Peptides against a protein of PDB entry 6EJA. Designs and how they scored, part 132

Target 1, 276 residues: chain A of PDB entry 6EJA
Amino acid sequence: VEYMPANPVRIAFVLVVHGRASRQLQRMFKAIYHKDHFYYIHVDKRSNYLHRQVLQVSRQYSNVRVTPWRMATIWGGASLLSTYLQSMRDLLEMTDWPWDFFINLSAADYPIRTNDQLVAFLSRYRDMNFLKSHGRDNARFIRKQGLDRLFLECDAHMWRLGDRRIPEGIAVDGGSDWFLLNRRFVEYVTFSTDDLVTKMKQFYSYTLLPAESFFHTVLENSPHCDTMVDNNLRITNWNRKLGCKCQYKHIVDWCGCSPNDFKPQDFHRFQQTARP

## One batch from the design tools (peptide; made by RFdiffusion4, then SolubleMPNN)

Design b2_p21_7_s1 (from b2_p21_7, 8 letters changed)
Fold by OpenDDE base, seed 5:
Structure b2_p21_7_s1 (fold): chain B 276 residues (1-276), chain A 21 residues (1-21)
Amino acid sequence: as target 1 above (276 residues)
Amino acid sequence: MLLEGEVSQEEIEELLARREV
């Protein structure tokens, strides 16, 4: 079913990139670029060549910006979450960029759906947040993710400091580190001073693979819990040549392969269904 | 070389392999 929204949503795409794969990034960017959306790109602190290339791109488009700050991030490190959180704050403070949704991407992503399809879908469900859960036993998930362990990121290493307990009254959840979040929820995460947000930011600053769990946990325990949709609406595919390898030395921007990826057929079906 | 207390590469890879599965 074709849906033409009267007030189409505008998307802030946040790209976290590293290495020297500028050509790949350029190809991906061209494929996802649209004049009505916004692109905010973080380049790893150690990737100076890529940073220069990305800056050149940003100067060519008014709706493309590069983070003035740069973090040295390792995949699985707490710094990745910090990158997203700071990017969210920056985007909220950009009054000239009226975005409605936050979507994270990597350099290895390539769109498998049209912009019109994505915009139509998100415009229909503009009040929802899309996060994919692990779909397993939660206790097992906690153990496997190491959520009951305390980690410290330092000097590009993850240090295990010991065991920890999940804060009382908090139901932890997680799964995919790819998500679609509406502006309202991003505002809550960014500016709320309630105990939930404060405690979770602290908790996840010592968490391994924090992006796979932080937003799930905050959302489900927040006043916005009723806005959760258990699907990340993955709109991109990974470059097959890169495979589905996960390397720890840097940001793994090609480690998004999952059998739980959103399928094109599902996308069309969801557009036709009532509000989840 | 891994330092004492550091999470091993193997452990990280195992965790990553479990993601979204």
Scores: peptide ipSAE 0.019, ipTM 0.530, DockQ to the pose 0.041
Fold by OpenDDE base, seed 3:
Structure b2_p21_7_s1 (fold): chain B 276 residues (1-276), chain A 21 residues (1-21)
Amino acid sequence: as target 1 above (276 residues)
Amino acid sequence: MLLEGEVSQEEIEELLARREV
């Protein structure tokens, strides 16, 4: 029995793209495009050719927009988080785009689930946030991710400034940089002036690979902590048959099939994985 | 703080590789 939601969720897909992967992006876009969703695309400041191509796409579809601002970022840089945060703010200010979920995608991914499956699932769990944790020793994770190190991104270079301490009283978590966040949580991250959000934004402005842990950490220490589901519901995969390339220059979680792939029959499992 | 050096793209890639394993 296919679950047909009475009020289906609408998704804001945020794409952060750079380089010369125009054909790959086009293929992915065509595969994920739906009239009921929204697509907000950031193109690296240095990728002018790609930017022109993306602009052409945006002119063809009313639910596709390109960021008027463009950042120059190096992979792994703190500027990636800034890109997400600014895109979130922009999307919240777009009153004509009533989206319910925020989902980030890379140009190299290809959808492995149908739109109907994704929408049905998210409509059922519209109050939840989906992030995948590393599932390892936290101290080891901190070291491996370099969270105990201070970085400065400047002039398209990342500088190591030294060691730092994790803020006291904060439960740090992280894992995948692929996430599905509901609008309510995005609003909190964007507009909250509480100590948690303020300090974490500051902390992560000097962090390597910030998207892999910022949202996890903020969510788990926030009043919204009970909405955490330890599954990012990966909806895309590296499709080698379609010419997808695994490279570290783009937003990459892991190559191949994600162990976090969801199936419609896994609904009960997802409920059990929600963190208290 | 004083700058200790630049983080190379290779170093970032190595970190990412470690994460995938």
Scores: peptide ipSAE 0.019, ipTM 0.531, DockQ to the pose 0.046
Fold by OpenDDE base, seed 1:
Structure b2_p21_7_s1 (fold): chain B 276 residues (1-276), chain A 21 residues (1-21)
Amino acid sequence: as target 1 above (276 residues)
Amino acid sequence: MLLEGEVSQEEIEELLARREV
């Protein structure tokens, strides 16, 4: 029997989707949908077909909304962070959606726990933020992520402009771009005018793969630093052979791995994955 | 655009290789 919280948390799922993988999105959506949660979906500006499909879904469910704004997002692009930040602001302004946690998802993401398990867990740890760190040498991480490099997103491309310095006094961290953030921290990130948030927003506007590091770095250097949990509660299909290619070389002056779409053969991995 | 230089394909591949480790 699962723990039944007296005041169960409600989750704002932010889905950032692109392309034409509507069927997979539908399957994932079905797996995560619950009447007590909220779903805010951003569809890439260029993905009109998918946008139409998602709009149809949103009209059927009162707790599903589509962003009225749409960005042309690219893999590794700084605009992805902008997408998250804007969605956070929107969600905070939606007074009719009393969400407690922010969770980002893509079409290639899938829950490893049942809704009840997830809600029970987050309800128990509602004051915590869940961000998975790289768990390695930080200097190496900085180099591999290109955090010491200056990038500019322009013409659907991340241009490497040159070198830069990491701001002094900032403990940089990062890892997974999948996170579970409580409302309080999201409020801080969205509305704080302190030097940390301001400087980091500026810094990461010229950063490759900013979502893998921005929230980690901000959290760990913020007054909320003690709320960090080095974990996330979802599974991503990481196939190194497929995901770790220069498939985005035309988009980014850098290299990295990306998740792949889930396939039926991946089902066994879902069942075998357990995270505390 | 103030580019100091574009990353080469070879450099990208090297970076990819490093990320796999």
Scores: peptide ipSAE 0.007, ipTM 0.455, DockQ to the pose 0.037
Fold by OpenDDE base, seed 4:
Structure b2_p21_7_s1 (fold): chain B 276 residues (1-276), chain A 21 residues (1-21)
Amino acid sequence: as target 1 above (276 residues)
Amino acid sequence: MLLEGEVSQEEIEELLARREV
């Protein structure tokens, strides 16, 4: 029996989806759906079939909405960060959705905990932000992530333009592009006009896989730095043998990995994953 | 997601050269 908090947090789940994986999305949605949470779904501009399906779902549930705008996002694209930032703004402007936490999801991502466990945990730590760091040498991370390289998203491709410098005085960090952010920090990222947020938004507009580093970097260099928890409370189906074959060279001028679709065999890992 | 396969400086220069042409 899970402890039920007196004032349970409510979660805004932001789903960024693309392609034709409608069945997988449906399974994931059913697994995470709860009447007390909110679901804001962005469908890639090119995924019209999926968009129609998601619209049908949104009409069935009052706490499910679809973004009226749609971006054409690619793997590793800088536009993914723009998608998150715009969705955050939208969610903050939705006064009828009193959410406490922002959680991003894809069809290949699951919460490690049950809904009750997640809510109980986040309710206890409602002032914290959960971002998983890479846990390696930071200089090596910067190089491998291409953070010292300038990229331009154009024509469904991430073009490497050259070298760049990390802004002076900024401690760059990153790791997982899956995060749990409290409303207060989301407000800061969305509305702050300070030099940090402004510069980082500019910097990451030319960054490969920006979501893996932007929020980490902003948080750690902000007045909210003491709220960071090095854990994202989620599991991604990460099979390097399948996902790390430089399969995206046609999309980006870099070699990277991507998560894989969940299979029934993968669910065994959910139970074995250590929970914070 | 982690990026793998560091690109050499030479490869970068070649890529840049191709973009300039």
Scores: peptide ipSAE 0.026, ipTM 0.479, DockQ to the pose 0.049

Design b2_p21_7_s2 (from b2_p21_7, 7 letters changed)
Fold by OpenDDE base, seed 3:
Structure b2_p21_7_s2 (fold): chain B 276 residues (1-276), chain A 21 residues (1-21)
Amino acid sequence: as target 1 above (276 residues)
Amino acid sequence: MLLEGEVSDEEIAELLARREV
């Protein structure tokens, strides 16, 4: 018997998209669309064609909106975190969208659960936050992520300025840049003026791939630390052999991995292979 | 996820020089 919650959670999906992959985005959107959820889409400032396409979609559905502001983002850029944070603020200010969870997606990401399963699960654990940790040595993670390095995003490039120290007393964590955050924690991140949130926002404004670590670190060091679940309930293909090359050296003073795109036919397979 | 391997100081210097031009 499938569990049907009496008060099902509603999800705000935030999509950060760029390029000309309109068809892929459309396919992904159709796969995740539900009338009871909300979709907030940011299109890169340079992707005007894609922006026009997304605007057309938003006009067809009342629960789909496009960010009125647009950032020029680059791979690994600190501006990605700014995009998420601003989107969170916008979503909290949308009083006509009573969402319970924030979920970020890209065109290369698919949910591993059906909508009903996802809603049932999140409704049961509505007080939890879902972030997947790297599960490795933390010191190695810091080095590989370049968290002990200072970066500046400028002129569509991440400039490595030098070394920096991680703030004392902060337990740094991270892993996947895909997360499921409850509204309460999003409110905390958005509106809190405590030292943790303030310092971390500043710290991560000079961080490479900030979304892979910011929310983990803030959550684990916050009063909400007991709400963390080490699972993001999503699948992203990080093929190290094919996707982890130093191909972004021209825009980032570091070498890293990029996600591989999924095809719609993979979605069904992912759902079948996903285990709690 | 990032890999081991950073841009050399020489490469950074070259990039900065290009920016100044």
Scores: peptide ipSAE 0.025, ipTM 0.488, DockQ to the pose 0.050
Fold by OpenDDE base, seed 1:
Structure b2_p21_7_s2 (fold): chain B 276 residues (1-276), chain A 21 residues (1-21)
Amino acid sequence: as target 1 above (276 residues)
Amino acid sequence: MLLEGEVSDEEIAELLARREV
């Protein structure tokens, strides 16, 4: 029997989408849609067709909105963090959307739990933040992520400019760019004027794949550090042959792996993955 | 997920496993 919370959490799902995969997005949306949650969708500035499609969907549901602003995001781009941060600000300013958790999604990542399970779980741990860490040598992580390198996003490219140092007194961490953040922490990230948040926002403005590390680092160095749970409750569709190559050299002065969009034949994996 | 230089298949697999679980 599934635990039924007395005060179930409500989730703000933030979707950052691009391209022309409207049908796939629709399928995913239907799979995760619930009337008690909120859906805030950012469509890449260059994806006009998709934007039109998403707008049509948003008009059909009162709890679905599209960002009035649109960024031209690139893989690995620092602007992706800006997208999340602005979305967080927007969501905090939406007083008619009483959300408790922020969850980012794409077509390549899927919650591994049913809505009821997810809500029950998050309701039980509503004061926690869920970020999956790399779980290995942190020094190696820094190097692999290029955190000790300075990048500049310009002309739809992440330019590597040189080396940099990690700010003194900061313990850097990271891993998955898929996270579940409670409203309290989102408020802190959005409105805090302390040295940590200010410095990290600046630091990560010149960071490659900032979403994989920014929130981890801020959380672990903040007064909210004790709220971290090393789990993101996600399953990602990875195909090493397709995703782990220097396919983005034209965009980023680095190499990396990227997830692949889920297809119906991949859905069986959702049932095979269990998290404690 | 980024790669530093040439990464072995085993290392990639490990990274992916940690990310998914």
Scores: peptide ipSAE 0.024, ipTM 0.435, DockQ to the pose 0.022; fails the geometry check
Fold by OpenDDE base, seed 5:
Structure b2_p21_7_s2 (fold): chain B 276 residues (1-276), chain A 21 residues (1-21)
Amino acid sequence: as target 1 above (276 residues)
Amino acid sequence: MLLEGEVSDEEIAELLARREV
């Protein structure tokens, strides 16, 4: 049983989508839509059909907007982080959208809790940030993520250029690229001119899968470090047999996997998954 | 996330060679 908060938080959902999975997106959107939240959708620059479909949806709802700018993103690309950062700036500049939390979504992601549960939970912990850590040896994580390697995104490819060092005095962390960030921290990331934010933005502009580590690292080394909760309250459709193999070597000079698209038969799992 | 770890320098060299053709 969840309590009814006096001042319920309002969520800005940022959706980063690509391809032609319009039906899947529609189903997911309908499942997560609520009149009290806000939806900001970025469609890949190359996905024109999907963009037209999303624009049609945005015209039907006052709390749904599409980014006027569009990036050509690739799996593992540094441009994905740029997409999130620019979306954060846009959302902070929208004075008519009083959101309290930032949550990122894709076609392969779904909230594991009901809207009421999510709102109640975040309203109770509105001063916290939710980032799931890898929970492994940090040195191993750095190696596996390629954080000690320099990458360049160019011509729809992540090129590995060589080795690099982690900046001195910085504790690197990461894990899931699904996060729940409060407005205060988003403001810090967006507008701070301190050495940490500046240095990390530069560092992660040459990083593979930057969203899995950037916000963790910035938060843990910032004055807001005490607000971190090691939980993201998200579910993704991971299938090692079908989706987790070296299938992106043509795009990235690295080996990894991306989550599978959700199928209708997967939806029942969302209600059964409970996390503290 | 990355599951299969680091790609060797040899593998990278092969990939780059293929792209140059």
Scores: peptide ipSAE 0.025, ipTM 0.480, DockQ to the pose 0.045
Fold by OpenDDE base, seed 4:
Structure b2_p21_7_s2 (fold): chain B 276 residues (1-276), chain A 21 residues (1-21)
Amino acid sequence: as target 1 above (276 residues)
Amino acid sequence: MLLEGEVSDEEIAELLARREV
């Protein structure tokens, strides 16, 4: 018997899409759409055709909106984090959208569990944040992610500026760039002016693949640290053609590839964080 | 995603520069 929550959570799905993935997006959207949830879609600034398509969709559904701002994002770019952060702010300012959870998706993602299962699960754990850690040596993670290196995103390029130090007193963590965050934590990240959030926003604005580490690091070092669940309820890189796999390992799983997916030719240099 | 092996900043930058939407 499936748990039926008395007060089911409502989810804000943030879709970051680019390219010509209209068909994929449509399929994914149909799969995840529910009248009780909210969908906030960012289309890459360079993807005008896709943007037009998404706008058409948004006009058909009251709970679907498109970001009025658009960024040109690159794989691994710091701008991706900016996209999420701005989306979070926007969503918090939308008083007519009473969402409880923030979930990021790409056009390649697909749920492998029902909406009811997802809602039931999140409703049970509404006070928790779901972030999957890398599960490896942290020092190695820092090195491999280049967290001790300074990058500047400019003109669709990540410029190396040199080495940097991780701020003192900060326990860095990371892993998957897919996360499920509760509204309370999103509010904290968005509006807090404490030293942690301020420093981390600055730090990660010059970080490679910031979305894989920012929220982890902020959460673990914040007053909300006890809300962390080392599970993002996602199975990334499910696309078989791209060497991805999708295996059920959680109560509720979602399959999909990151918008930061690398090309097959780049696969030899990068690896998705392995889940136990 | 984790980098496999040690990759220079330049290599990383080049890799990222090649990424287009």
Scores: peptide ipSAE 0.025, ipTM 0.601, DockQ to the pose 0.040

Design b2_p21_7_s3 (from b2_p21_7, 6 letters changed)
Fold by OpenDDE base, seed 5:
Order: structure tokens, then sequence, then C-alpha cells
Structure b2_p21_7_s3 (fold): chain B 276 residues (1-276), chain A 21 residues (1-21)
């Protein structure tokens, strides 16, 4: 039995899905669905079959909506970040959905934690943002991510146009493209007109794999920097050592990976990873 | 360990190896 907070947080789950993984999505959805949360689903513009399936689901639940707009997104493309940013704006404009946290998911995700555990944890740390850093040399990260390269997404392809400089005075960070963001920070990202947000939105619109770095970088350089926890509190954890080789560039319905066990002690680790 | 849905380092390298326009 998990502790039930007096004022439990409500979560907006943003699902970005593509392909024909209807069955997998259905399983994942059933596993994460709760009446107190909200589900906003973007289906790739090219995935019409999946879109039809998702629409059917959304009609059955009042707390499930599908984006009226659809992008043709390549996972490494800047359009993915655009999808998240637009989803954030949409969610903030939905006054009938009082969500406290933003969590992104894919069709391949499957929870290893219970809803009660997640809610209890986030309710305790409702003023924090959870982003997992790469944990390696930052210069190497920049090179490997190609952050010093200029990319243009066109016709579902990322075109490398040349070199670019990292904006001066910006501490770039990144890692996982899975994050848990509180509403306050999402509001900042969505509506702030300060130089940081403006410049980063522009910068990352020409970035490869922008979702792995944008929110990290914005958060760490923002007035909200002290709210960062170096852990994405990922609800799924697949053991690669067991032969899990999931490539997102390939349309995979489901990975035959084994989830790692989540232990209560892991929460203590999350607490320790909070930034000073 | 890789989490489901994340782009692997190999994929990143492949993307970065694309010819410049």
Amino acid sequence: as target 1 above (276 residues)
Amino acid sequence: MLLEGEVSEEEKEELLARREV
C-alpha cells in the first residue's frame, strides 16, 4: 500500500506515437491509464491507421485527447521538439485539465512503477523538474550530439548544412529525451519571451535530436535552474544487457526487452541527485 | 542501459555521418 498524498499531483501524459503499433500502444495505455490524469496523444501524420485507432480510444475517455494537428516527425528531427512544444502550449490552454506535471511517452514505454508510487513521489517533489543528464564529458557530448552542427529538417530528412557555434554564455546539457516537467517550468518554456528561451528555441529548431538537450539546457540556464533533478524518473527501464537492441529509427512494434525491477530504494537515489 | 524509445549512440553517429549539403 502506497502513501496517498492529501493533494495528489495530476499528470499530463504526452504520447508521441507512430507506425502500426496499435496493440502495443493499447497495452501501454491500459497500464498507465488513470482517471485522475490526462493523456494527450500525437500520432504521426503518416500513421493513419494508428490515428484512427487512437481516435477511437479518445472518444471513450474524457481525459484522453488527440492532437488536432499532426506532424510528420522523424525521431532525430527538430519536428519532435516542435511537437512537444506545441503540445505544451495546447495543454496549458486546456483550462479544464488541471495538470501539474508533463511526462512524455512513446508507444514502446511500459511502466515499472505503480501510479500510486509515481503520484506519491511527484506530489512530494512537485516543485522539481526531472531530467537525466548524459553523465559524461560535456565537450564530448556536444560533439557526439552534433550540437555544433547546423541541421535542417526537410521532407522527413535531417540535412547537415554546416558548422555553428554554441551560443555564448549558455551551459549546454542533455541526455535522455524522456523527462518529467512541472507545470511552472512548462509555462516558462511556453510563454517566456526572455533571451534564453527565444534563442534556445531558435537554436534547437536546427538541432539534431533536440529533445535530448533543449529542456536540459533551458532549465539549467533559467531562473528555474535550482529545480533540476538529474533523473528522469523514467517509468520504464529496459535491461540492455539482456539483449535489448531497440532502434528507434526502425519502426518496431515492441521490443522484447525485460524491464528492470524498480525498488523503493530508488526513490532515495532520486532525492540525492537533486541539484544544490 | 538504454531506455525504450531513446536514440542509441549508433543512431546518432549514423545521423551525423550524413553528407553535408
Scores: peptide ipSAE 0.053, ipTM 0.657, DockQ to the pose 0.067; fails the geometry check
Fold by OpenDDE base, seed 4:
Structure b2_p21_7_s3 (fold): chain B 276 residues (1-276), chain A 21 residues (1-21)
Amino acid sequence: as target 1 above (276 residues)
Amino acid sequence: MLLEGEVSEEEKEELLARREV
């Protein structure tokens, strides 16, 4: 018997989408849609067709909105963090959407639990934040992530400008760019003017793949540090056949890997293999 | 338990397999 919480949490799903993934987005949306949650969709500035499609969908559902602003995001770009931060601000300003958790999604990830399970779980742990860490040597992580390098996003490219130092007194962490954050922490990140948040926003504005590390680092160095759970409750689809490739050299002065898009059969698989 | 959103070690390696160009 599934636990039914007396006061179930409501989730704000932030979807960052681009390209021609309309069909995939539609499939994912259908899979995750629930009337009690909220969906805030950002469509890449360059994806006009997709934007039109998403707008049409948003008009059909009262709990679906599209960002009135649009950014041209690139893989690994610092602007992706900006997208999330602005989305968080927007969502906090939407007083008619009483969400309790912020969850980011793309076509490349999927919640590994059913809605009921997710809601039950988050309702029980509503004061926690779920961020998956890399689980490896931190120094190695810093190097491989390029956190000790200065990047500039310009002209649809992440330019490596040189070396930089990590701010003193900051314990850097990171891993997955998919996270589940409670409203309280989102409020802190959005509105705090303390030295930590201010410095980290500045630092990560010149960071490659900032979403993989920003929230981890801020959380762990904040008064909310005790709320961290090293798990994001997601499954990532990797194309094992293709492996890791430097396919984004044209976008970034760094080689990395990107998760693969999910296929319809993957959703089925994820739902079937979900473990309590 | 519901708290099982972990990626495989292989996936972690791939995720972190970044190098300087």
Scores: peptide ipSAE 0.021, ipTM 0.548, DockQ to the pose 0.026
Fold by OpenDDE base, seed 1:
Structure b2_p21_7_s3 (fold): chain B 276 residues (1-276), chain A 21 residues (1-21)
Amino acid sequence: as target 1 above (276 residues)
Amino acid sequence: MLLEGEVSEEEKEELLARREV
């Protein structure tokens, strides 16, 4: 029997989706849906079919909303961070949705806990932020992530323009682009006008795969630095043979690895997985 | 996850394993 918190946290799930995988999205949604949580879905500007499907779902559930704005997102694009940041702002402005945690999800990265377990866990650690770090040499991470390189998103491509300097006094970190952030930190990221947030937003607007590093870096250099937990409570569906190749060279001037979407048979497995 | 230059299969697997944790 799981501990039932007296004041259970409520989660804002943010889904950034694209393509035509409506059935897959439906399966994912069904797996994570709960009446006490909130779901905010961004559909790629180019995915009109999926947008129609998602709108239909949102009309059936009062705790499901679709972003009124839509961005054209690409793999590795800096605009993905903009999508998250705008979603955060929107969610903070939704006074009728009293969420406590922000969680981003895709069909390729699934929570490892049941809803009850997740809620119990987050309710116990409601003041913490969960960001998984790379766990390797930081200098190597910077190089591999291209953080010392300047990128520009233009014409659905991430153009590498040249080298850049990481701002002085900033401890750069990163790892997973899937995170669990408490409302307080989201408020800080959204509304703070301090030098850190301002500079990092600017810096990461020219960054490849910004979501893998932005929140880590901001958190660790912020007054909230002591709230970091090096765990994102996720299971990633990787195809090790196919996932790590230069499959996105047509989109970005870099090489990267990507996970695969979960299949129906995978959901059963994931729901049975537990971590300490 | 990004890669700089050519990465060994062993390194790829290690990186993937870390991401899954």
Scores: peptide ipSAE 0.030, ipTM 0.470, DockQ to the pose 0.022; fails the geometry check
Fold by OpenDDE base, seed 3:
Structure b2_p21_7_s3 (fold): chain B 276 residues (1-276), chain A 21 residues (1-21)
Amino acid sequence: as target 1 above (276 residues)
Amino acid sequence: MLLEGEVSEEEKEELLARREV
């Protein structure tokens, strides 16, 4: 008997897409679409063909919207974080979309688990946030990620401007840029004016691959730190035909799929202890 | 352009190794 939650969570799927992969996106969308969830799609400013296709889809479904703003993003660029942050704000301002979780996806993702399984799991742990850490030496992580370097995104390139220091008192963490965040934490990130959020937004606006570290770092240093689960619970394969795609394994966890067969009873294995 | 699915380890290393402006 599958667990049926009394109050099932509703998910806001944020898709950041680019290029000409309309067919791939369509296949992925059909695979993940459910009437009870919400889909917010950002199309790269340069991908006009794809944008037209996505707009057509959005007109067919009331729970699908396209960002009215479009950024020219580069992979690893600071603008990618901006895209997520703005999407989060937009989603919070959409009062007609009562979502409980934020999940980011790419056009190459394909679900490997059922919607019911995902919803059941998240409904049980609705107060938790799911991020996967690199699980390595943190100093090495900082160095290899270039967190101690200042970058400027300009003309579709990341320019290194010089060295910088990690803010004092901040425990930096990171890993996968795929995450599942509950609404409460998203609200905190979006609307908090505390020193942590303010400084981190500024810091990561000049960071390479910011999405791999920003949310980890903010969460772990926030009053919500006890809600972190060291698992992103990705239930999708990056490029189904090729299986899981992992990049830069020696540096970060950049896998678009879940290597774990997680179950609700396995929660104890995933819970991260609060850092002192 | 560094886009999703096109990023290689070499490209990342190149970004990190770029000359300072």
Scores: peptide ipSAE 0.046, ipTM 0.646, DockQ to the pose 0.100; fails the geometry check

